# Designs tried in a protein design run: peptides against a protein of PDB entry 6DSZ. Part 106

Target 1, 361 residues: chain A of PDB entry 6DSZ
Amino acid sequence: NYVVTAQKPTAVNGCVTGHFTSAEDLNLLIAKNTRLEIYVVTAEGLRPVKEVGMYGKIAVMELFRPKGESKDLLFILTAKYNACILEYKQSGESIDIITRAHGNVQDRIGRPSETGIIGIIDPECRMIGLRLYDGLFKVIPLDRDNKELKAFNIRLEELHVIDVKFLYGCQAPTICFVYQDPQGRHVKTYEVSLREKEFNKGPWKQENVEAEASMVIAVPEPFGGAIIIGQESITYHNGDKYLAIAPPIIKQSTIVCHNRVDPNGSRYLLGDMEGRLFMLLLEKEEQMDGTVTLKDLRVELLGETSIAECLTYLDNGVVFVGSRLGDSQLVKLNVDSNEQGSYVVAMETFTNLGPIVDMCV

## One batch from the design tools (peptide; made by RFdiffusion4, then SolubleMPNN)

Design b2_p14_8_s1 (from b2_p14_8, 6 letters changed)
Fold by OpenDDE base, seed 5:
Structure b2_p14_8_s1 (fold): chain B 361 residues (1-361), chain A 14 residues (1-14)
Amino acid sequence: as target 1 above (361 residues)
Amino acid sequence: SVAEEALRELEEEL
């Protein structure tokens, strides 16, 4: 009897940072297939708090803080379309993960999108948006008193959505997305009407972006708008301002993940398919009226890590590199470069034993 | 460098 000790999954498929355990605690949450790991970030490193088994592969994991909540709630969507909102509760030594709401958001009819599941949360916590199927955008209204996650679909004319985010600073929930049609890739925005359950025209669009535009980053105020990342270019658009850069260094490998460093969206980490870690910088220009506008975009190579599936900035220049293909890492960003010109130092490495082959016996 | 400036700001915000 080979007791195949079911090895815990080690490949990371998602990570988020926020205040889940308390208002004051900084947490790192790591998704490893069906497992959620919760850590507290301390000056001494990561302290494990809880591990949670999920009833399916985690496809979406997002922290959000509804108005009047003291700490973040966790939205999880599984690959089998089980959605839940989780809350952390601690009473003395007793730690409970409470399901605030749950639901199955699977449709009986629809083509699952080839680019997989996308889940996004409105920055004002009005709704969750889901791109699960081609030609559909699913909306889950966020209601505090509702234990059942109810969803509805809005028809999306754009059948091939590459990436989608909610924008910041919008009166109505507004999505920005990259889509592909026979003419190329484009960026479009829609306002989401909860009342009418339809899309309204968004504030802006950008037709004929870079052919390999793959990611949308929603930029918080004061800048607002979005960053569009391609293979050769990074572009910013907010309806009034457009700026594009084409730094040669990003052409060497495809950027595959990003994470915002600053709450104001001044800095982002970018990871590529070669494990290169970049910083994207938004340079500010303060106008005479006190308005802040984007002056320029810069990309700086910081160093090399494991190939990131996800990145999250913690604190004090510490970054968690969640890797599916390699070992996950805690890395320190140093002000001074090493002899190789790298600003990245590995603090801790977490061995990836590869995919758990679910031997369905 | 721009990288050094950006990284220095991360240390000063703490």
Scores: peptide ipSAE 0.355, ipTM 0.869, DockQ to the pose 0.820
Fold by OpenDDE base, seed 4:
Structure b2_p14_8_s1 (fold): chain B 361 residues (1-361), chain A 14 residues (1-14)
Amino acid sequence: as target 1 above (361 residues)
Amino acid sequence: SVAEEALRELEEEL
């Protein structure tokens, strides 16, 4: 009887950063299939705090801080549509991960979307949005006292949503999404009415974006709006300002992940399918009235890493590169480039043992 | 470079 010690999954399929263990701690949370790893980011590196087994493959993992919480809560959705909100609780040396709320959000009828599960949280923590099925947007209202995650569906006319985010700075929860129809890909916005359980017309739309537009980044205030990333172009729109760039360097490989560096959305990390790491910069222009507008977008090649499934900026130019296909890395961004023109230095590498092929013996 | 400027700003915000 070979007790095959089931190797723990090593392929990373998600990562998030925030203040989950305390208000003061910076955490890195890593999803590895059914495994959640919780680290504290320290000057010495990643300190492991807790590992949590989930009842399914983690499909969505997002930190959020409802009004009046001192630290972030964790939303998890599994590939089997089990949703939970987790809280970290420490009492001396005793560490508990508490389920504050849970529910199953599976629908009896629906076509699972080809682009997979998308889960998003309203920046003001009014709701969670889920794109699980074509033609449906699921809403989970966030209520502090509700231990049962109740969801409802709103019908989307747009059947082929590519990506969706909640926008910042909106009076009502507002989604921005890329969708495909027979005419191409487009960007649209909707306000979400919790009261009426319907969509209202959003503040803006952009028809006929790049054919390979694949990602939406919601930009915080003061800029607001969204960045749309394609194969050949990066565009910004906020209803009033439109800007597009087509840097030749991004055409070489598809950008597959992004992470915000600055809380104000001035900088983003971008990773492509070749493991190239870019910085996207939003150049500010201060208006005479003190308003900040977007002047320009720039993309700079920083260097090469493992092919990122997810990126997380930590602190001090340190980036976690979560890889599914290769080894995950902790990398340092340096101000000065090396002899090869790279600003990236690997600090630590986390071996990916590959997919555990369950050989049913 | 724009990259160097952007990276320098990351060090100064600490």
Scores: peptide ipSAE 0.354, ipTM 0.867, DockQ to the pose 0.819
Fold by OpenDDE base, seed 2:
Structure b2_p14_8_s1 (fold): chain B 361 residues (1-361), chain A 14 residues (1-14)
Amino acid sequence: as target 1 above (361 residues)
Amino acid sequence: SVAEEALRELEEEL
């Protein structure tokens, strides 16, 4: 019996930050195939707290804080459609990861979407949304007393959804999505009725966006609305304001991931397929009535990292670069550029041994 | 630069 010591997966396929272990702790959570690694962010770096084995490849990992919870809960969806909500509990030195709720959200019918699984959480924690299959949007209502995650489907007329997010500041849960039809790519919004289990017309739409529009970023208040990222352009829309930029620097490589730096959505990190790290800046304009509007968008090149699958701004200019193709990194953003004009310094590198090629012998 | 201004604001939050 050769005990093949199964090498632990090293390729990162997701990362999130929040307050999972306590209200005060800043955590970094890293998904490595079937493994969840939990860290506390400290002045000295990443302190490992717990590693958790999941019953399948992690496909979605999102932190959220229901009303009246003191710390964040973790939603996980696996590639086999097992959903759970996890809670961290510590009692002295004993650390337990508790399943608050679970369920299987697989449908018997439906074509799995070619762009993979998308999972999103309403900012007000009213529901979880899942794009698993073409022409369906799955809703999991969030109920505190329910240990069983129940879901229902709403039919989408738009069969080819590219990306979807919940918007901020909406009276009803509202999704914003990029979709493709024979005429091109478009942005649309829908309100989600939990009561009627249907879509209502959303606040706005934008037809004929850039042909390669690939990502939606929901912008928090006071701006609201969404950012749409393409190959050549970055656009903002909130129903009242539209703004587009086409910085030449983003045309060189496709932006593949993003992460919000500021809680108010003033800054975002962007990573491209060449490992370039950018900052997207939202310039504010204060109106005479005290309303804040978007004045302009700017993109600045910060430097180069490993090719990011996911980015997570931590604190104090520290960024975790989760890489699937290369080594993951902890990097520092410096105010002063180096001799090469880079603001990025690698603090720590985590060796990626590559995908475990299951050589079926 | 705009990058330097944006990065300075990250240090002031400490």
Scores: peptide ipSAE 0.353, ipTM 0.869, DockQ to the pose 0.798
Fold by OpenDDE base, seed 3:
Structure b2_p14_8_s1 (fold): chain B 361 residues (1-361), chain A 14 residues (1-14)
Amino acid sequence: as target 1 above (361 residues)
Amino acid sequence: SVAEEALRELEEEL
């Protein structure tokens, strides 16, 4: 009996930061294929708390805090469309990961989207949105008492959605998405009616964005709106204000991931396909009426890391770089640059032994 | 937070 100790997956395909174990603990959650690793972030580094085996490759992993919850819940969607909401419970030394809700959200009809699975959560925790299939937006209403995740589809007229997010500060759940049609790429918004199970007209649209616009970042209040990242440009739009920058430095490699540093959306980390780490900064302007508007956008090169599949800011200038292609890293952002002009110092490196092809025979 | 100060300083030096 060769117990083939199946080598644990080391390639990171997702990471999130939040308060999953308690209200006070800062956690790093790492998705490695079918494995979920849970850490507590400490001054000494990452303390492992729990490892969880999932019934499939993790495709979406998002923390969210419904109203009245003391700590974050974890939404997971697998590549086989198994959805669950997980809660961490500890009683003394006993640690349990509890499934609060679960369901399979696979459709019998639909073309799986070529850009893969997108899962998003409304900032007010009213719903989960899923782009699984072309021409469909799946909604999972968030109901506290429902152990069964029920979903419905809304038809999208826009067949080729590139990226989608829920916006902040919207009375109704509102999505913002980049889509492609024969005329190019565009940004559109829709309100999602849970009652009518349909889209209503959103607050704004932006036709003819950059041809390679690939990512939407929903910006929290007070700014609101969204950032659209392309190959050559970064744009902001909130319905009232439009601002675009085209920093030459981003043309060298495609930005592939982002993470919000500040709760107010003033700073974001950006990672590109060359492993360059950037800071995107939103410069605020306070108006006489006390409203905050975007004054300018800037992009600063911080340094180089492993090629990020995902980024997450922890605390105290520490960033986790989740890599699928290379070693994952814990890096420190320093105020002072080194002799090479880098603000990035690797604190810890996590060896990637390559993708475990789960040959499901 | 300590992070906000450190990154603010980073933002002022960048």
Scores: peptide ipSAE 0.276, ipTM 0.771, DockQ to the pose 0.142

Design b2_p14_8_s2 (from b2_p14_8, 7 letters changed)
Fold by OpenDDE base, seed 1:
Structure b2_p14_8_s2 (fold): chain B 361 residues (1-361), chain A 14 residues (1-14)
Amino acid sequence: as target 1 above (361 residues)
Amino acid sequence: SVAEEALKELEAEL
């Protein structure tokens, strides 16, 4: 009886940092196809805590903390549209991953979007938003007492959404999205009414953004608004302020992932298709009234890593580089550059053995 | 450099 130890997935397709195991623990969660790996970040490195097999490929993995929870909950959506909210529970040495809520969010009617599944959570934990199909925005209201994830659709007039996020600091849940029409790419906002199950007019829009605008970053307070990343430009907009930069260095390779470093949105890591790691900096201007406005945007090259599918800042200048195409890495950001001008040092490398060919026997 | 200034704030969290 050859127990063919099925080779575990090694290619990373998602990563998130937060406080999942406890309020005090810093966790790294890694999605590897159907596998979820949970680590505690320690001064000694990554301590493995639990591995969880999922019933499908993880398409969305997001941590969120509902009001009055002591630790983060995990939202997972699979490529087969199975949604769940997971909680970590430890009782002595017994570790359980509890499903608080679950549901299938597949629609019988709809064209699956070519840009794949997008899942987002309102920063105030009022709802989950899903772009699964063209012309539909699915909403899952977040209710603590509901074990069944119920969703409804709102019709979206914009059929070709590229990326979407919830904005911060909005009285009502507000989405910001890049979409394409025959005239080009545009940015629009909508308020989401849970009560009326409809979109209301959002606070702002920006028509005719860069033709290759591909990513939306929602910026926390005090700045608010969003960053739009294209092939040639990075643009900030919050309804009142617009600022665009076109650093030549970003034209060399497409930025494909990002992660916020600071809770206040002052710094972001950016990764491109060449494995270059950048810092995006939001320079503050403090006004006499105590308001903080964006003064400038800067992009600085930090160094080179494996080609990131996802990035997550941990702590103390440590970054996890999740790679699908190459080896994943734990890297250190140093204040001083090396002789080559790199601020990046690899601390640990995780060998990627390639895709598990599910031999359907 | 701007990068060095940005990275110095990461050391202060230690």
Scores: peptide ipSAE 0.296, ipTM 0.834, DockQ to the pose 0.811
Fold by OpenDDE base, seed 4:
Structure b2_p14_8_s2 (fold): chain B 361 residues (1-361), chain A 14 residues (1-14)
Amino acid sequence: as target 1 above (361 residues)
Amino acid sequence: SVAEEALKELEAEL
């Protein structure tokens, strides 16, 4: 009996950073198909803490901190629509990953969306939003004592949602999404009423964005609003201010992932299909009343990495590049460029063995 | 460069 030790998956399909193991520890969480890897970020590098097997491919992985929690909880949704909220508990050397809540959020009726599963969490931890099916937005209310994740659907008139996020600084949970109709791609906002289980009109919309607008980034306060990333342009909108840039450098390859560097949303990492790493910069303008507004957007090429499926800024200019197609990397961003004009230095490389082709022998 | 300025701020905030 050749126990073919099934090689552990090496392709990264998601990564997040936060304080999952403790309030003080900075963690990197990596999704590799059905496997969750938990690391502590240290000055010496990534320290492995725990590996968790999931009952399906991880489709969504998000850290969030409900009011009154000392550390982050982890929301996971699998490709089979199993949802859970996980808590890390350590007692001495004993490490337990506890399921705080779980549920299956599959609908019997619905067309699975072509752009796949999208899962988002309200920044104020009021709800989880899921785009699983065309024309539906699923809401999971976040209640402290509920071990059963109950969800309800709100009908979306917009059938072809490309990407969706919750906005920051909204009195009610507010989504911002890119959608496509026969006239092109557009951005719209909706407020989500938990009480009435319906959408209310959101604060703003932008019709006729770039035809290839593919990603929404919710920007924290003080800026608020959202960044919309396309093939040719990057736009910002917050209801009051609109700004667009079309840097020629981004036209060469499609931006496919992003990660916020600063808690205030002043900087973002962008990765494209060629493995180019960019910094998106939000330039501040301080108004005489002390309000901060967006002055300008800039995009700077930092260097080249493996083709990122996901990016996460860790600390001290260190970035984890999660790759599905190539080797994942831990890279350092340097202040000074090298002779080639790159600010990126690979610190560690994590070999991707590729998809285990089940050779049916 | 704008990149260098942006990266310097990362080192100073830590």
Scores: peptide ipSAE 0.297, ipTM 0.834, DockQ to the pose 0.845
Fold by OpenDDE base, seed 3:
Structure b2_p14_8_s2 (fold): chain B 361 residues (1-361), chain A 14 residues (1-14)
Amino acid sequence: as target 1 above (361 residues)
Amino acid sequence: SVAEEALKELEAEL
């Protein structure tokens, strides 16, 4: 009996960067179908630490640091609605991935959303939000002592949510989402009451955004608010400030992923369906009262990569390009452009052998 | 960080 060692999945469907192994280590975590790969980012490149098999395709993978944790925890949701919170523990040479909490968050009733599973974490780690089904927002309260992830649903009037994020700097957990109705696409905010298990009116809304608005980026303080990415436009709104740009260069291909470069949200990487890598820049204006406001938005073409399913900035201008359709890459952003006008240099390429159809036998 | 300086230099040339 040849145990056909099932070929390891190579297509990347998610990546995150943070401090998972320790407070000091910078980690790259890569989701490849049912497999989680954990690396330490070093000056010499990616050092593999651990690989973990998950009970299903990873649909959501997010790092978060609850108050009083020394390092990040990992939230994973599978395509079969198995949720877990994982912790890395090392004791000498022994490495353990510990499940702190787990649960199945599947509902018996609900239409699975056509845009797939969205999972988000409140920046203050008060809750996890899940858009799994049309007309429902699932909340998992984050409680340290609970090994069982309990969830509840809040009804959404907005049946066709395109994307959703938690906002920063909100007294209550506040979601910002793009939704579609018969009149077009709109942006709305809701406060999430854990106590009452309901939505309250959020701080702002923007009706009639671009028809193809597809992504929400929550912007940290001091800017706050959100960026809305469309096919033709990029807009910022925080309740007080609105700004829109329509750079012609983004019309050529749909932006499909993003990653924050700066902790303060001054820069974002954007990837499109042609493998173009952009920098989105938030130009600040400092007011006389010391408040920081958005002056302008800019988009700069950095170069070309594999078509990104996910992007994550590591350090020192190094970016991991997780690709599902092509080879994943470790790329360097250079200050000086090459002879072709590209600021992107491939450092390492990770061969994608294509989709392993996991025949669930 | 070294990254912040390198990327600030990117902003200066962009």
Scores: peptide ipSAE 0.208, ipTM 0.744, DockQ to the pose 0.141
Fold by OpenDDE base, seed 5:
Parts: structure tokens; sequence; C-alpha cells
Structure b2_p14_8_s2 (fold): chain B 361 residues (1-361), chain A 14 residues (1-14)
């Protein structure tokens, strides 16, 4: 009887930061295959609070705070299309993860998208959007009293969606997405009608973006709009303003992940396939009427880390680098560069033992 | 540098 001590997965495939355990606690949540790890971020580092086994590989993990909730809720979607909304509840020393809602959102008919599962939450918590299959956008309405996650599909004319986000500051839930057609890659927006279960025309579109445009970042107010990241260019569009940069430094390796540093969307971390860590900066210009407009975009190389699958800014210049291919890290961003010109210092390293071959013996 | 200025704001939130 070889008790194969099932090694816990160590490869990180998702991470998020928020207030999940309480309104006051800053949490880091880490997805490692079927395992969710919950930490409290402290001045001394990461304090483990709870580990949760999920009924499948975590494909989407997003924190969100519906109106009237004191703390964040967690949306999880597994690779087997099991969806749940989780709440942290503590009663003395007893810690429970409560399933507020659950459902299976698998379709009987559909081609799974080659770019994988995308899950997004409307910033106003009106709905969850899922790109699971080509030519379909799945909507889960967020209703407080519904323990069953009901979903419906809206047909997308655009069959090859590369990335999609909900925009901020929209009266109706509005998606912005990069898609590919025979003419190239494009950006489009749609309003999502919950009532009619259809798309309406969105506020803007941008045809013929960079051929390798791969990521959409929704920018919060006051800027609004979206950032589109390509291989050679980074562009901003909000319907009224367009700005593009093509910094030579980003051409060396593909940017693969991002995380917002500031709540107002003035700074973002970017990670590439070589483990380079960048800061994307949105320079603001205040107009005489009090409107804030984007003046410029800048990209600065901060240093090198493990190849990030996901990045999340914690606090005080501390970043968690979630790695699938290498060791995950806590890194400190320093104001002063080291002798090598790096602003990044590794604080802690979490050994990745590689793919656990589930040898089902 | 632009990076240094951006990083200084992160420490001031203490």
Amino acid sequence: as target 1 above (361 residues)
Amino acid sequence: SVAEEALKELEAEL
C-alpha cells in the first residue's frame, strides 16, 4: 500500500486580492489547480487562514462586492463549468466557507474556445459574463436571493473573442472585447440587456487594432474606457479619446498578465513571458472644467521575477507573483534601483514542485 | 525616473 501522499499542487494558476475574510482584512487568494488558499496580508507577510478544496480545476476566480455587502464575495468557475459564489464566515475559531449560490453552466452544444475560459464580473455587480464557447456569451444575473446560478446565452457574431472585460461607469453592463476575423483583430463594445437577453450596440469600436492584440484592461473612472495590450503596442480608448504607444521594450517578449495597482487605474503591473515586470502609467490631465483626461501612457521596466501566470498588488509596494512555470514570489518594489537597475527585490519564494502527475495507481 | 516617482506613492499609503 504505497500511500502516495498526494502532494498538494504548487503551481499557481490564479490569484486575487481583496477583503474576503472581513471588511478590514486584506486577503490574498491563490488558486492552485483544485485548491484555494486564503491568506491574510500582514506586515510580517502572508498568514494562512484556510484552504478549500474545489470540485475541479479553478478556471476563474474573482472577488466582487454587491451593494450592501460588508466584504467581498468570491466567484469561482471550474474547468468543468461548476460555478459558485462563496462567502467567508467566521464564528469564533470556526471558519466556514459558505456556498451562497452554485450551478453548472456547461452547454450541451458549443465549441470550447481555444483561448480558454474567460469569466468577468460587472463592476456594479449586475451580472457575471462568461466566454466559454465560440459565438456565445453566457450571462449569470446576480440576484441576492437566488441560490441557483441561472445562466443564459447571448449569441456573439464575433466567433473568435481573444479577451473580454466589463467596462466601468456604464449605465448598462457593457463589455469590451478583442476579437479576430479574416480582416484582423478588432475591438468592439456591446451593452448587455438582461431584460431582452440580447446585445445592444456599445458606445464605441476600434477596427484594425494590432494583429497580436491579446488583452483588454477595463479602466475605472475617472478615465473610463479600456487599455488594449498587443505585442508591439499599448492603446487606450474610451469612445472620445484614443492614445497609442509602441515602446520598443515590450516587443522583446509577450505581455501575458496584468494587475491594477491603483483603485483609480493610474498604474498597472504587467508581466511578460520572460518574467519581466513592468509598470504601465496613465498620466492624467485635469481640464479647466474639472474633467480628467488621459495625457499619456508610459511603460517602465521594474525588474525581473518568476514568469507570472498572475500578478496581484497587495500593499506597500508588495506584489504577489503567481507562477505556473516557476516559483511563486512575494516581491517588494523599491523606490531606488539596485546596482543592476532593478526595482524588484524577492522577499519570499514559494517552491513550485512542477506538475503533479496524478499517477492514478 | 518615472518609475521612482510612481513607486514613491506606494510607500506613502502607510
Scores: peptide ipSAE 0.298, ipTM 0.836, DockQ to the pose 0.805

